Peptides against a protein of PDB entry 6IDX. Designs and how they scored, part 12

Target 1, 380 residues: chain A of PDB entry 6IDX
Amino acid sequence: KELAKLSADVTFATEFINMDGIIVLTRLVESGTKLLSHYSEMLAFTLTAFLELMDHGIVSWDMVSITFIKQIAGYVSQPMVDVSILQRSLAILESMVLNSQSLYQKIAEEITVGQLISHLQVSNQEIQTYAIALINALFLKAPEDKRQDMANAFAQKHLRSIILNHVIRGNRPIKTEMAHQLYVLQVLTFNLLEERMMTKMDPNDQAQRDIIFELRRIAFDAESDPSNAPGSGTEKRKAMYTKDYKMLGFTNHINPAMDFTQTPPGMLALDNMLYLAKVHQDTYIRIVLENSSREDKHECPFGRSAIELTKMLCEILQVGELPNEGRNDYHPMFFTHDRAFEELFGICIQLLNKTWKEMRATAEDFNKVMQVVREQITRA

## One batch from the design tools (peptide; aimed at target 1 Q87 N99 A133 E177)

Design b1_p10_7 (made by RFdiffusion4)
Pose (drawn by RFdiffusion4):
Structure b1_p10_7 (pose): chain A 370 residues (1-223, 234-380), chain P 10 residues (1-10)
Amino acid sequence: KELAKLSADVTFATEFINMDGIIVLTRLVESGTKLLSHYSEMLAFTLTAFLELMDHGIVSWDMVSITFIKQIAGYVSQPMVDVSILQRSLAILESMVLNSQSLYQKIAEEITVGQLISHLQVSNQEIQTYAIALINALFLKAPEDKRQDMANAFAQKHLRSIILNHVIRGNRPIKTEMAHQLYVLQVLTFNLLEERMMTKMDPNDQAQRDIIFELRRIAFDAETEKRKAMYTKDYKMLGFTNHINPAMDFTQTPPGMLALDNMLYLAKVHQDTYIRIVLENSSREDKHECPFGRSAIELTKMLCEILQVGELPNEGRNDYHPMFFTHDRAFEELFGICIQLLNKTWKEMRATAEDFNKVMQVVREQITRA
Amino acid sequence: PSLHPMKLKH
């Protein structure tokens, strides 16, 4: 107990650390008997002292043994133990992950997505905060080529709805540090879109060109003389600036292939809305048609800007958009809603092609005021 | 990206 008190003082901590005092603590955790059952209080003070001593930055986090790591991960992976032990265990794992790529790799193997998510279902807001913090730390430290798989795994176990039901709509008001972790989670989540945002279409890749053909087919085949007239104009009546080679329009980064993903999502998941928007504007040879392809690409870019896809998380922000915690595909759903808004605003303005940038500005103002 | 570890609460 006394060690847990004094270890926050650097003057004391240095003395104790210079006698390998941290090893006394790690050895106790690695091999001490009956720690959770008979000595949980002692164990809580031991973990407090350990974290206080390590927070002085005198020694590297890489000093910790695989045995110590496994024991701490064990306290998290078990059907919940004492709250004080769990809080400090989650905190130790979060510090290990943030401070070492090697420790991240070992910890990622010792804890499951389900075990971490289950700790969000406790009524204690600090346990919830550290659980989200550990999840955020794993995302921050995951290799670029593994982060997407991790997101899918957490999504399949319902991380989003558990956060919505147990944190956002929970009984206890969200305090500052939890709000900060929700902000960080949202930033990391939006940043999963960044690679596709910056990926150009290869116009010479037939498979990618066939995606645009399929988009056009879904809409034009819902319309016979009128259908033929649409196809004779290639992709003009789908609203692409490059009428003959719309794949070129997707070389603009941002939004790149993310725009294509959004269009395909709208066409497949919301086929009636997609068909309505395209057919209201595919036979319009007055200058008043709303160009779908051009509008979708620019809207995708605008949403990326509004939501700050690509921005790094920082220490000064605690803001988040709660509605994104209500749908697994909230970004794509937002695209669909905003493309309907864009078409409504276009008609309200009796807009022509020359008004394109003005309409996009009004839509930007509508979205950002909402 | 990087962030600082959370401070422990007592």

Design b1_p10_7_s1 (made by RFdiffusion4, then SolubleMPNN; from b1_p10_7, 4 letters changed)
Fold by OpenDDE base, seed 2:
Structure b1_p10_7_s1 (fold): chain B 380 residues (1-380), chain A 10 residues (1-10)
Amino acid sequence: as target 1 above (380 residues)
Amino acid sequence: GSLKPLKLKY
């Protein structure tokens, strides 16, 4: 107990470390010796002293043994561990993951995200915070190949549902530390969109062109009586498609694939458009047909608007940027929907279409409409 | 003392 208090002092820490005191603390954890009276209290103070000593940065985290890591991971994975030991063990694992890639690799083998999710179902907000912090640390330090697997674990409706029900809708105010960890989780999850945001469409890829054709089909053929089998003339069909792509509001209405060659937002804009067309088909058809039937030059160019809105949302959400230590602003909608980005796009494209009408905008007003929409999104 | 939440060192 006194050691744990004194370990916060840098002078004491330096002297204690020079006396190999930290090695003694690590060996106490490694031994697992439950035979001591008040073992749990002694262990909690040992782990506190260890953290306080390591926080001075005098000793490398790489000094810890695999036995020490396994013992700490055991306190996180085993049921019925004292809350005081669990909290310190989560904090130690977080620090290990953040400070050492070698320790990350060892920890990622010993613990699962599923085990950490169990610590979110408790009423203790400090345990919940350290559990999310460790999840975030593991996600941040994961290699790109493993990051998608962790993303799939986050895409599991389960983690979002548990955070929503046990943290966000909990009977307790969210502390600043928890709000920061929720923000970090949001940023790290939206950063998975970076690949698609930076993926250029290949105008020669037939499969990608078929997606654009599907957008046309959903907009213009879904309501057409199947009795009008499109007649045999290939040239008349090409001319019809060029008109349809103009009505869809693509900048390059001859070859809409060219609009998706700019990165950002690349293919992510096409993903959003296809999601809207398939999941919110009535909304998509309404937006497209309302603008396609206008001859008054007040048509909102859907294709161009969807691309620029996707780019704007990526900028607002800071897609591809590291989390900022000073931020704690998270969007509750991120935890309510699996496809939160695409749902946000679907809300914002309706807002854009409404704002365009209210402003009586033309194609010349496009940038002005986008500025107004940006202000509306950032104030919400 | 309350273990301060470890700042995610980015």
Scores: peptide ipSAE 0.035, ipTM 0.748, DockQ to the pose 0.109
OpenDDE base, seeds 1, 3, 4, 5: peptide ipSAE 0.027, 0.027, 0.019, 0.019; ipTM 0.624, 0.633, 0.546, 0.615

Design b1_p10_7_s2 (made by RFdiffusion4, then SolubleMPNN; from b1_p10_7, 5 letters changed)
Fold by OpenDDE base, seed 4:
Structure b1_p10_7_s2 (fold): chain B 380 residues (1-380), chain A 10 residues (1-10)
Amino acid sequence: as target 1 above (380 residues)
Amino acid sequence: GSLKPLKLVY
């Protein structure tokens, strides 16, 4: 207990470390010896002292044994561990993951995100915060393949649901530390969109061109049987498609694929358009047809608007940026939808279309409309 | 809240 308090002092920590005191603490954890009176209290103070000593940055985290890691991971993975031990074990694992890629690899083998989600179902917000912090650390330090697996896993859907029900909709105020961890989780999750945001469309890729054609089909041919393969079009049919791509509000009416060659937002804009067209078909058709029937130069160019809105949403949501210290602004909607970015796009494109009408905008007012929409989104 | 339509003051 006194060691745990004194370990916060850098002078004491330096001398204690010079005496190999930290090695003694690690050996106490490694031994797992439950035979001592007040073992749980002793262990809680041992873990506190260890963490405080390591926080001085004098000793490398790589000094810890695999046996130590397994013991700490055991305190997180086992049911009915003392809350004081659990809290410190989560903090130690977080620090290990953040400070050592070698320790990350070992920890990722010993614990699962599913085990950490169980610690979110408790009434202790501190435990919840440290559990999310460790999830965030694992997500941050994971290689790209594992990050994508973590995001696609049932674990992320379940994580969002548990956070929504046990943290956001909880009967207690969210503390700053929890709000920060929710912000971090949001940023790290939206960073998975970076690949698509930076992916240029290949205008020669037929499969990608078929998506643009599908957008046209959904807007204008919703009652027509898909049996007419897009490839056998007469010159008259090509001229028809150019008109339809103009009505869709693409900048390049002849080859809309060219509108997706700029990164950002690249293919991510096409993904959003396709999602809107497939999941919110009535909304998509309404937006397109309302503007395609206008001959008054007040048509809102859907294609151009969707691209620039996707880019703007990436900027607002900090896609491709690391989480900033001291930020705690998270969006509850992120936890209510599996495809929160695409749903946000679907809300914001309707807002844009409404704002365009209210402003009586023309194509020359495009940037002014986008600025107004940005202010509307950021104040909401 | 009712987002007031920004009148484009030309």
Scores: peptide ipSAE 0.009, ipTM 0.499, DockQ to the pose 0.013
OpenDDE base, seeds 1, 2, 3, 5: peptide ipSAE 0.020, 0.009, 0.008, 0.007; ipTM 0.438, 0.472, 0.459, 0.471; seed 1 fails the geometry check

Design b1_p10_8 (made by RFdiffusion4)
Pose (drawn by RFdiffusion4):
Structure b1_p10_8 (pose): chain A 370 residues (1-223, 234-380), chain P 10 residues (1-10)
Amino acid sequence: KELAKLSADVTFATEFINMDGIIVLTRLVESGTKLLSHYSEMLAFTLTAFLELMDHGIVSWDMVSITFIKQIAGYVSQPMVDVSILQRSLAILESMVLNSQSLYQKIAEEITVGQLISHLQVSNQEIQTYAIALINALFLKAPEDKRQDMANAFAQKHLRSIILNHVIRGNRPIKTEMAHQLYVLQVLTFNLLEERMMTKMDPNDQAQRDIIFELRRIAFDAETEKRKAMYTKDYKMLGFTNHINPAMDFTQTPPGMLALDNMLYLAKVHQDTYIRIVLENSSREDKHECPFGRSAIELTKMLCEILQVGELPNEGRNDYHPMFFTHDRAFEELFGICIQLLNKTWKEMRATAEDFNKVMQVVREQITRA
Amino acid sequence: LPAIRRPTLS
């Protein structure tokens, strides 16, 4: 108890650390008996002292043994133990992950997505905060080539709806540190879109060109003389600036292939809305048609800008958009809603092709005021 | 380290 008190003082901590005092603590956790059952209070003070000592930055986090790591991960992976032990265990794991790529790799193997998510279902906001913080730390430290798989795994176990039901709509008001972790989670989540945003279409890749052909087919085949007239104009009546080679329009980065993903999502998941938008504007040879392809690409770019896809998380922000915690595909759903808004605003302005940038500005103002 | 704030342990 006394050690937990004094370890926050650097003057004391240095003395104790210079006698390998941290090893006394790690050895106790590694091999001490009946710690959770008979000595949980002692164990809580031990973990408090350990974290306080490590927070002085005198020694590397890489000093910790695999045995110590496994024991701490064990306290998190178990059907919940004492709240004080769990809080400090989650905090130790978060510090290890943030401070070492090697520790991240070992910890990622010792804890499951389901175990971490289950700790969000406790009524204690600090346990919830550390759980989300550990999740954020794993995302921050995951190799670029593994982060997407991790996101899918957490999504399949319902991380989003659990946060919505147990944190956002929970009984306890969200305090500053929890709000900060939700902000960090949202930033990391939007940043999963960044690679596709910056990926150019290869116009010479037939498989990618066939995606655009499929997009056009879904809409034009819903319309016979009128259908033929649409196809004679290649992709003009689908609204692409490059009428004959629309794949070139997807070399603009941002939004790149993310725009194509959004269009395909709208066509497949919301086929009636996609067909309505395209057919209202595919036979219009007055200058008043809303160009779908050009509008979708620019809207995708605008949404990326509004939502700050690619921005790094920082210490000063605690903001988040709660509606993104209500749908697994909220970004794509937002695209669909905003493309309908864009078409409504276009018609309200009796807009022509020359008005394209003005309409996009009004849409930007509509979205950002909402 | 990433420029993020971390929870305060109590």

Design b1_p10_8_s1 (made by RFdiffusion4, then SolubleMPNN; from b1_p10_8 with A3N S10K)
Fold by OpenDDE base, seed 2:
Structure b1_p10_8_s1 (fold): chain B 380 residues (1-380), chain A 10 residues (1-10)
Amino acid sequence: as target 1 above (380 residues)
Amino acid sequence: LPNIRRPTLK
């Protein structure tokens, strides 16, 4: 107990480390000797002293043995561990993951996100905070290939549901530390959109062009009986599509694929448009048809608007940026929907279309409308 | 590295 308190002092820590004191603490954990009547209390103070000593940055985290890692991971994965030991073990694992890629690899083999989710189903907000912090550390340090797998896992949907029900809708005020970890989780999840945001459309890729054609089909052919035989000549079809792409509000009416060559938002804008068209078909058709039937120059160009809105949302949500220290602003909606970004896009595109009408905007007012919409989104 | 501030052990 006294050692744990003194270990916060840098002078004491330096002298104690120079006497190999930290090695003695690691060996106490490695031994696992439950023989003492006050073992749990002694272990909790040992883990506290270890953490305080390591926080001085005098000793590398890579000094820890695989046996030490397994003992600490064991305190997180085993049921009915003392809360004081569990809390310190989560904090040690977080620090290990953050400070060493080699320790990350070993820890990722010993613990699962499912085990960490179980620590969210408790009334102790400190345990919940450390569990999310460790999930965030694992997610941040994961190789790019494994980050997508972690996000797509049923565990991620379950994680959002558990956070929503046990943290956000909990009977306790959310502390600043928990709010920060929720912010970090949100940022790390939205950063999975970065690849699509930076992916340019290939104007010659037929599969990508077929998605644009599907947007056209959903807008204009969804009510047309499939019985209209494909027999009309190829030239009349090309001229027909150019009109339809104009009505969809693409900047390039001849080849709409060119509008998705700019990064950001690249292919992410097309993903949002396709999601809206498939999941919110009535809303999509309404927005397109209301603007396609206007001959008054007050048409809101849906295609251009969807691209610039996707870019704006990426800027507002800081997609591709690392989590910042001291931020704690998270969106509860992120935890309510699996496709929260696409749902946010669907809300914001309706807001944009409404704002365009209210402003009686023309194509020259486009940037002014986008500025007003940005202010509306950032104040909501 | 974004120093994800360690939750304070109380």
Scores: peptide ipSAE 0.030, ipTM 0.537, DockQ to the pose 0.751
OpenDDE base, seeds 1, 3, 4, 5: peptide ipSAE 0.018, 0.029, 0.029, 0.023; ipTM 0.445, 0.533, 0.531, 0.496

Design b1_p10_8_s2 (made by RFdiffusion4, then SolubleMPNN; from b1_p10_8, 3 letters changed)
Fold by OpenDDE base, seed 4:
Structure b1_p10_8_s2 (fold): chain B 380 residues (1-380), chain A 10 residues (1-10)
Amino acid sequence: as target 1 above (380 residues)
Amino acid sequence: LPNIRRPTVK
């Protein structure tokens, strides 16, 4: 207990480290010997002293043994651990993951996000916060393949549900530290969109062109059997498609694929349009047909609007940016749906379409409408 | 309480 307090002092820490004091603490953890009458309390203070000593940055985190890592991971993975030990163990693992890629690899073998989710189901917000912090650390330090797997896993859906039900909808106010970790998790989740945001459409890729054709089909030919392969279009059909792509509000009516060659938002805009068209078909058809039937130059160009809105949402959500330490703004909506970004797009495109009508906008007012919509989204 | 290390991007 006294050691744990003194370990916060840099002078004491330096001398204690020079005396191999950290090695003694690590060996106490590694031994796992429950033979002491106050083992749990002693262990909690040992872990505190270890953390405080390591926080001075005098000793590399890579000094820890595999046995030490396994013991600490064991305190997190076991269902009946003292809260004080659990909290410190989560913090140690977080620090290990953040400070060493080698330690990340070892820890990722010993613990799962599923095990960490169990610590979110408790009423202790401090434990919940450290569990999310460790999840965030693992997510941040994961290779891209594993990060995508973590995102796609049942773990993320379940994680969102548990966070929503046990943290956000909990009977307790969210502390700043928890709000920050929720913000970090949100940012890290949105950074998975970066690849698609930076992916240019290939105008020569037939599969990508078929998506644009599917958008046309859903809007104007919803009753037609999808078996009519786009390939057999006579010149009359090509001219018809140019009209339809104009009605869809693409900038390039001849080759809408060109509208997706700019990054950001690249292919992510097309993904959002396709999601809207398939999941919210009635909303999509309504938006397109309401604007396609206008002869008054007050048509809202859906295609252009969807691209610029996707870009705007990426900017608002800071897609591709690292989490800022000063931020704690999280959006509860992102914990309510698996496709929360696309659902947000679907809400915002309706808002844009409404705002366009209310402003009696023309194509010349496009940027003004987008600015008003940005203000509406950022105030919501 | 160990301060939750904010992800300090080194």
Scores: peptide ipSAE 0.008, ipTM 0.427, DockQ to the pose 0.142
OpenDDE base, seeds 1, 2, 3, 5: peptide ipSAE 0.007, 0.008, 0.007, 0.006; ipTM 0.424, 0.474, 0.440, 0.421

Design b1_p10_8_s3 (made by RFdiffusion4, then SolubleMPNN; from b1_p10_8, 4 letters changed)
Fold by OpenDDE base, seed 5:
Structure b1_p10_8_s3 (fold): chain B 380 residues (1-380), chain A 10 residues (1-10)
Amino acid sequence: as target 1 above (380 residues)
Amino acid sequence: LPNIKRPTVK
């Protein structure tokens, strides 16, 4: 207990480390010897002293043994561990993951996100905070392949539901540290969109072109009796599609694929448009048809608006940016849905379309409408 | 419970 308190002092820490004191602490953990009276209290103070000593940055985290990692991971994976030991063990694992890629690899073999999720189902906000922090550390340090696998595990309704029900909707005020970890988790979750945001459409990819054709089909053929299949020659069909792509509000109505070659938002804008068209079909058709029937220059260009809105949402959500220290602004909405970004897009595109109408905007007012919409989104 | 200071990510 006294050692744990004194270990916060850099002078004491330096001298204690010079005396190989930290090695003694690691060996106490490695031994796993439950033979001592008050073992749990002793271990909790040992882990505290170890953390406080390591926080001085005098000793590399790579000094820890595999046996030490396994013992600490064991305290996190075992049911009915003392809360004080569990808290410190989560913090040690977080620190190991953040400070060493080699330790990340070892820890990722010993623990699963599923085991960490169990520590969110408790009333102790400190345990919940350290569990989310360790999850965040694992996400941050994961290689791309493992990050996507972890993301799929996060996209699992279970983690989001647990965070929502046990953390966000918990009976306790959210402390600043928990709010920060929820912010970090949100940022790291949105950073999974970066790949799609930076993916250029290939105008020669038939599968990607078929998505644009599907957007046209959903907007214009859903109400057309199949008897009006245009038996007119190939040129009239091309001219018809060019008209349809103009009515969809693409900038390049001859080849809409060209509108998705700019990154950001690249293919992510097309994903959002397709999601809206399939999941919120009535909303999509309404927005498109309301603007396709106008000859008054007050048509809202849906395709252009969807692309620029997707880009704007990526900028607002800081997609591809690392989480900042001291930020604690998280949106509970992003924990309610698996496709939360696409749902946000669906809300914001309706807001954009409404704002366009209210402003009586023309194509020349496009940037002014987007600025007003940005202010509306950032104040919500 | 002693407030474990989180390691400052340097």
Scores: peptide ipSAE 0.011, ipTM 0.418, DockQ to the pose 0.085
OpenDDE base, seeds 1, 2, 3, 4: peptide ipSAE 0.010, 0.007, 0.008, 0.008; ipTM 0.416, 0.404, 0.394, 0.447

## One batch from the design tools (peptide; aimed at target 1 N324)

Design b1_p11_1 (made by RFdiffusion4)
Pose (drawn by RFdiffusion4):
Structure b1_p11_1 (pose): chain A 370 residues (1-223, 234-380), chain P 11 residues (1-11)
Amino acid sequence: KELAKLSADVTFATEFINMDGIIVLTRLVESGTKLLSHYSEMLAFTLTAFLELMDHGIVSWDMVSITFIKQIAGYVSQPMVDVSILQRSLAILESMVLNSQSLYQKIAEEITVGQLISHLQVSNQEIQTYAIALINALFLKAPEDKRQDMANAFAQKHLRSIILNHVIRGNRPIKTEMAHQLYVLQVLTFNLLEERMMTKMDPNDQAQRDIIFELRRIAFDAETEKRKAMYTKDYKMLGFTNHINPAMDFTQTPPGMLALDNMLYLAKVHQDTYIRIVLENSSREDKHECPFGRSAIELTKMLCEILQVGELPNEGRNDYHPMFFTHDRAFEELFGICIQLLNKTWKEMRATAEDFNKVMQVVREQITRA
Amino acid sequence: FDPTTLRAKDS
């Protein structure tokens, strides 16, 4: 108890650390008997002292043994133990992950998505905060080529709805540190879109060109003389600036292939809305048609800008958009809503092609005021 | 970017 008190003082901590005092603590956790059952209070003070001593930055986090790591991960992976032990265990794992790529790799193997998510279902906000913090730390430290798989795994176990039901709509008001972790989680989530945003279409890749052909087919085949007239104009009546080679329009980064993903999502998941928008504007040879392809690409870019896809998380922000915690595909759903808004605003302005940038500005103002 | 700056703190 006394050690937990004094270890926050750097003057004391240095003395204790210079006698390998941290090893006394790690050895106790690695091999001490009946720690959770008979000595939980002692164990809580031990973990408090350990974390206080390590917070002085005198020694590397890489000093910890695999045995110590496994024991701490064990306290998290178990059907919940004492709250004080769990809080400090989650905190130790977060610190290990943030401070070492090697520790991240070992910890990622010792804890499951389901075990971490289950700790969000406790009524204690600090346990919830550290659970989200550990999840954020795993995302931050995951290799670029593994982060997407991790997101899918957390999504399949319902991380989003658990956060919505147990944190955002929970009984306890969200305090500043939890709000910060929600902000970080949202930033990391949006940043999963960044690679596709910056990926150019290969116009010479037939498979990618066939995606655009399929987009056009879904809409034009819902319309016979009128259908033929649409196809004679290649992709003009789908609204692409490059009428003959729309794949070129997707070389603009941002938004790149993310725009294509959004269009395909709208066509497949919301086929009626996609068909309505395209057919209202595919036979319009007055200058008043709203160009779908050009509008979708620019809207995708605008949404990326509004939502700050690609921005790094920082210390100073605690903001988040709660509606993104209400749908697994909220970004794509937002695209669909905004493309309908864009078409409504276009008609309200009796807009022509020359008005394209003005309409996009009004849409930007509508979205950002909402 | 230093991710350690985003570490959770006790409330």

Design b1_p11_1_s1 (made by RFdiffusion4, then SolubleMPNN; from b1_p11_1, 3 letters changed)
Fold by OpenDDE base, seed 3:
Structure b1_p11_1_s1 (fold): chain B 380 residues (1-380), chain A 11 residues (1-11)
Amino acid sequence: as target 1 above (380 residues)
Amino acid sequence: FDPSKLRAKPS
């Protein structure tokens, strides 16, 4: 207990480390020897002293043995561990993951996100915070392939549901530390959109062009009596589709695929448009048809607006940027829906379309509308 | 940022 308290002092820490004191603490953990009276209390203070000593940055985290890692991971994976031991063990694992890629690899073999989710189902917000912090550390340090697997995993849906029900909807105020970890998790999850944001559409890929054709079909053929299928002429079809793509508000009416060659937002804009068209079909059709039927130059170009809005949302959400230590602004909506970015897009595109109408905008006002919409989003 | 505020009628 006194050692743990004194270990916060850098002068004491330096002398204690010079006496190989940290090696003694690591060996106590490695031994796993429960034969000592008050083992749990002694272990909790040992782990506290170890953390406080390591926080001075005098000793490399790579000094820890595989046996030490296994013992600490064991305290996180075992049911019925003392709260103080569990808390310190989560913090040690977080620090190990953050400070060493070699330790990350070893820890990722010993623990699962599923085991960490169990520590979110408790009433102790401090344990919940350290559990999310460790999940965030594992997510941050994971190779790209493993990050995508973590994202697609049923574990993430479950994680979001557990966070929503046990943290956000909990009967306790969210502390600043927890709010920061929720922000970090949000940022790291939105950073998975970076690949799609930076993916250029291939204008010659027929499968990608078929998605744009599906957007046209949903907008214009869903209400059309099948009897008005225009005749078989290939040129008349091309001219018709060019008109439809103009009504959809694409910049390139001949080949809308060209509008998705700009990165950012690349293919992510097309993903958002397709999600809106499939999941919120009535909203999509309404937005498109309200603007396609206008001859007054007050039509909102949906395709262009969707692309620029996707780019704007990526900028607002800082997609591809690392989380900032001073920020704690998270969106509860992120935890309520699996496709939170696409749902946010669906809300914001309606806001954009409304704002366009209210401003009585023309194509010349496009940038001004986008600025007003940006201000509306960022003040919300 | 509260997405619910985007739906809130301007009071």
Scores: peptide ipSAE 0.007, ipTM 0.443, DockQ to the pose 0.024
OpenDDE base, seeds 1, 2, 4, 5: peptide ipSAE 0.006, 0.006, 0.006, 0.006; ipTM 0.431, 0.430, 0.437, 0.429

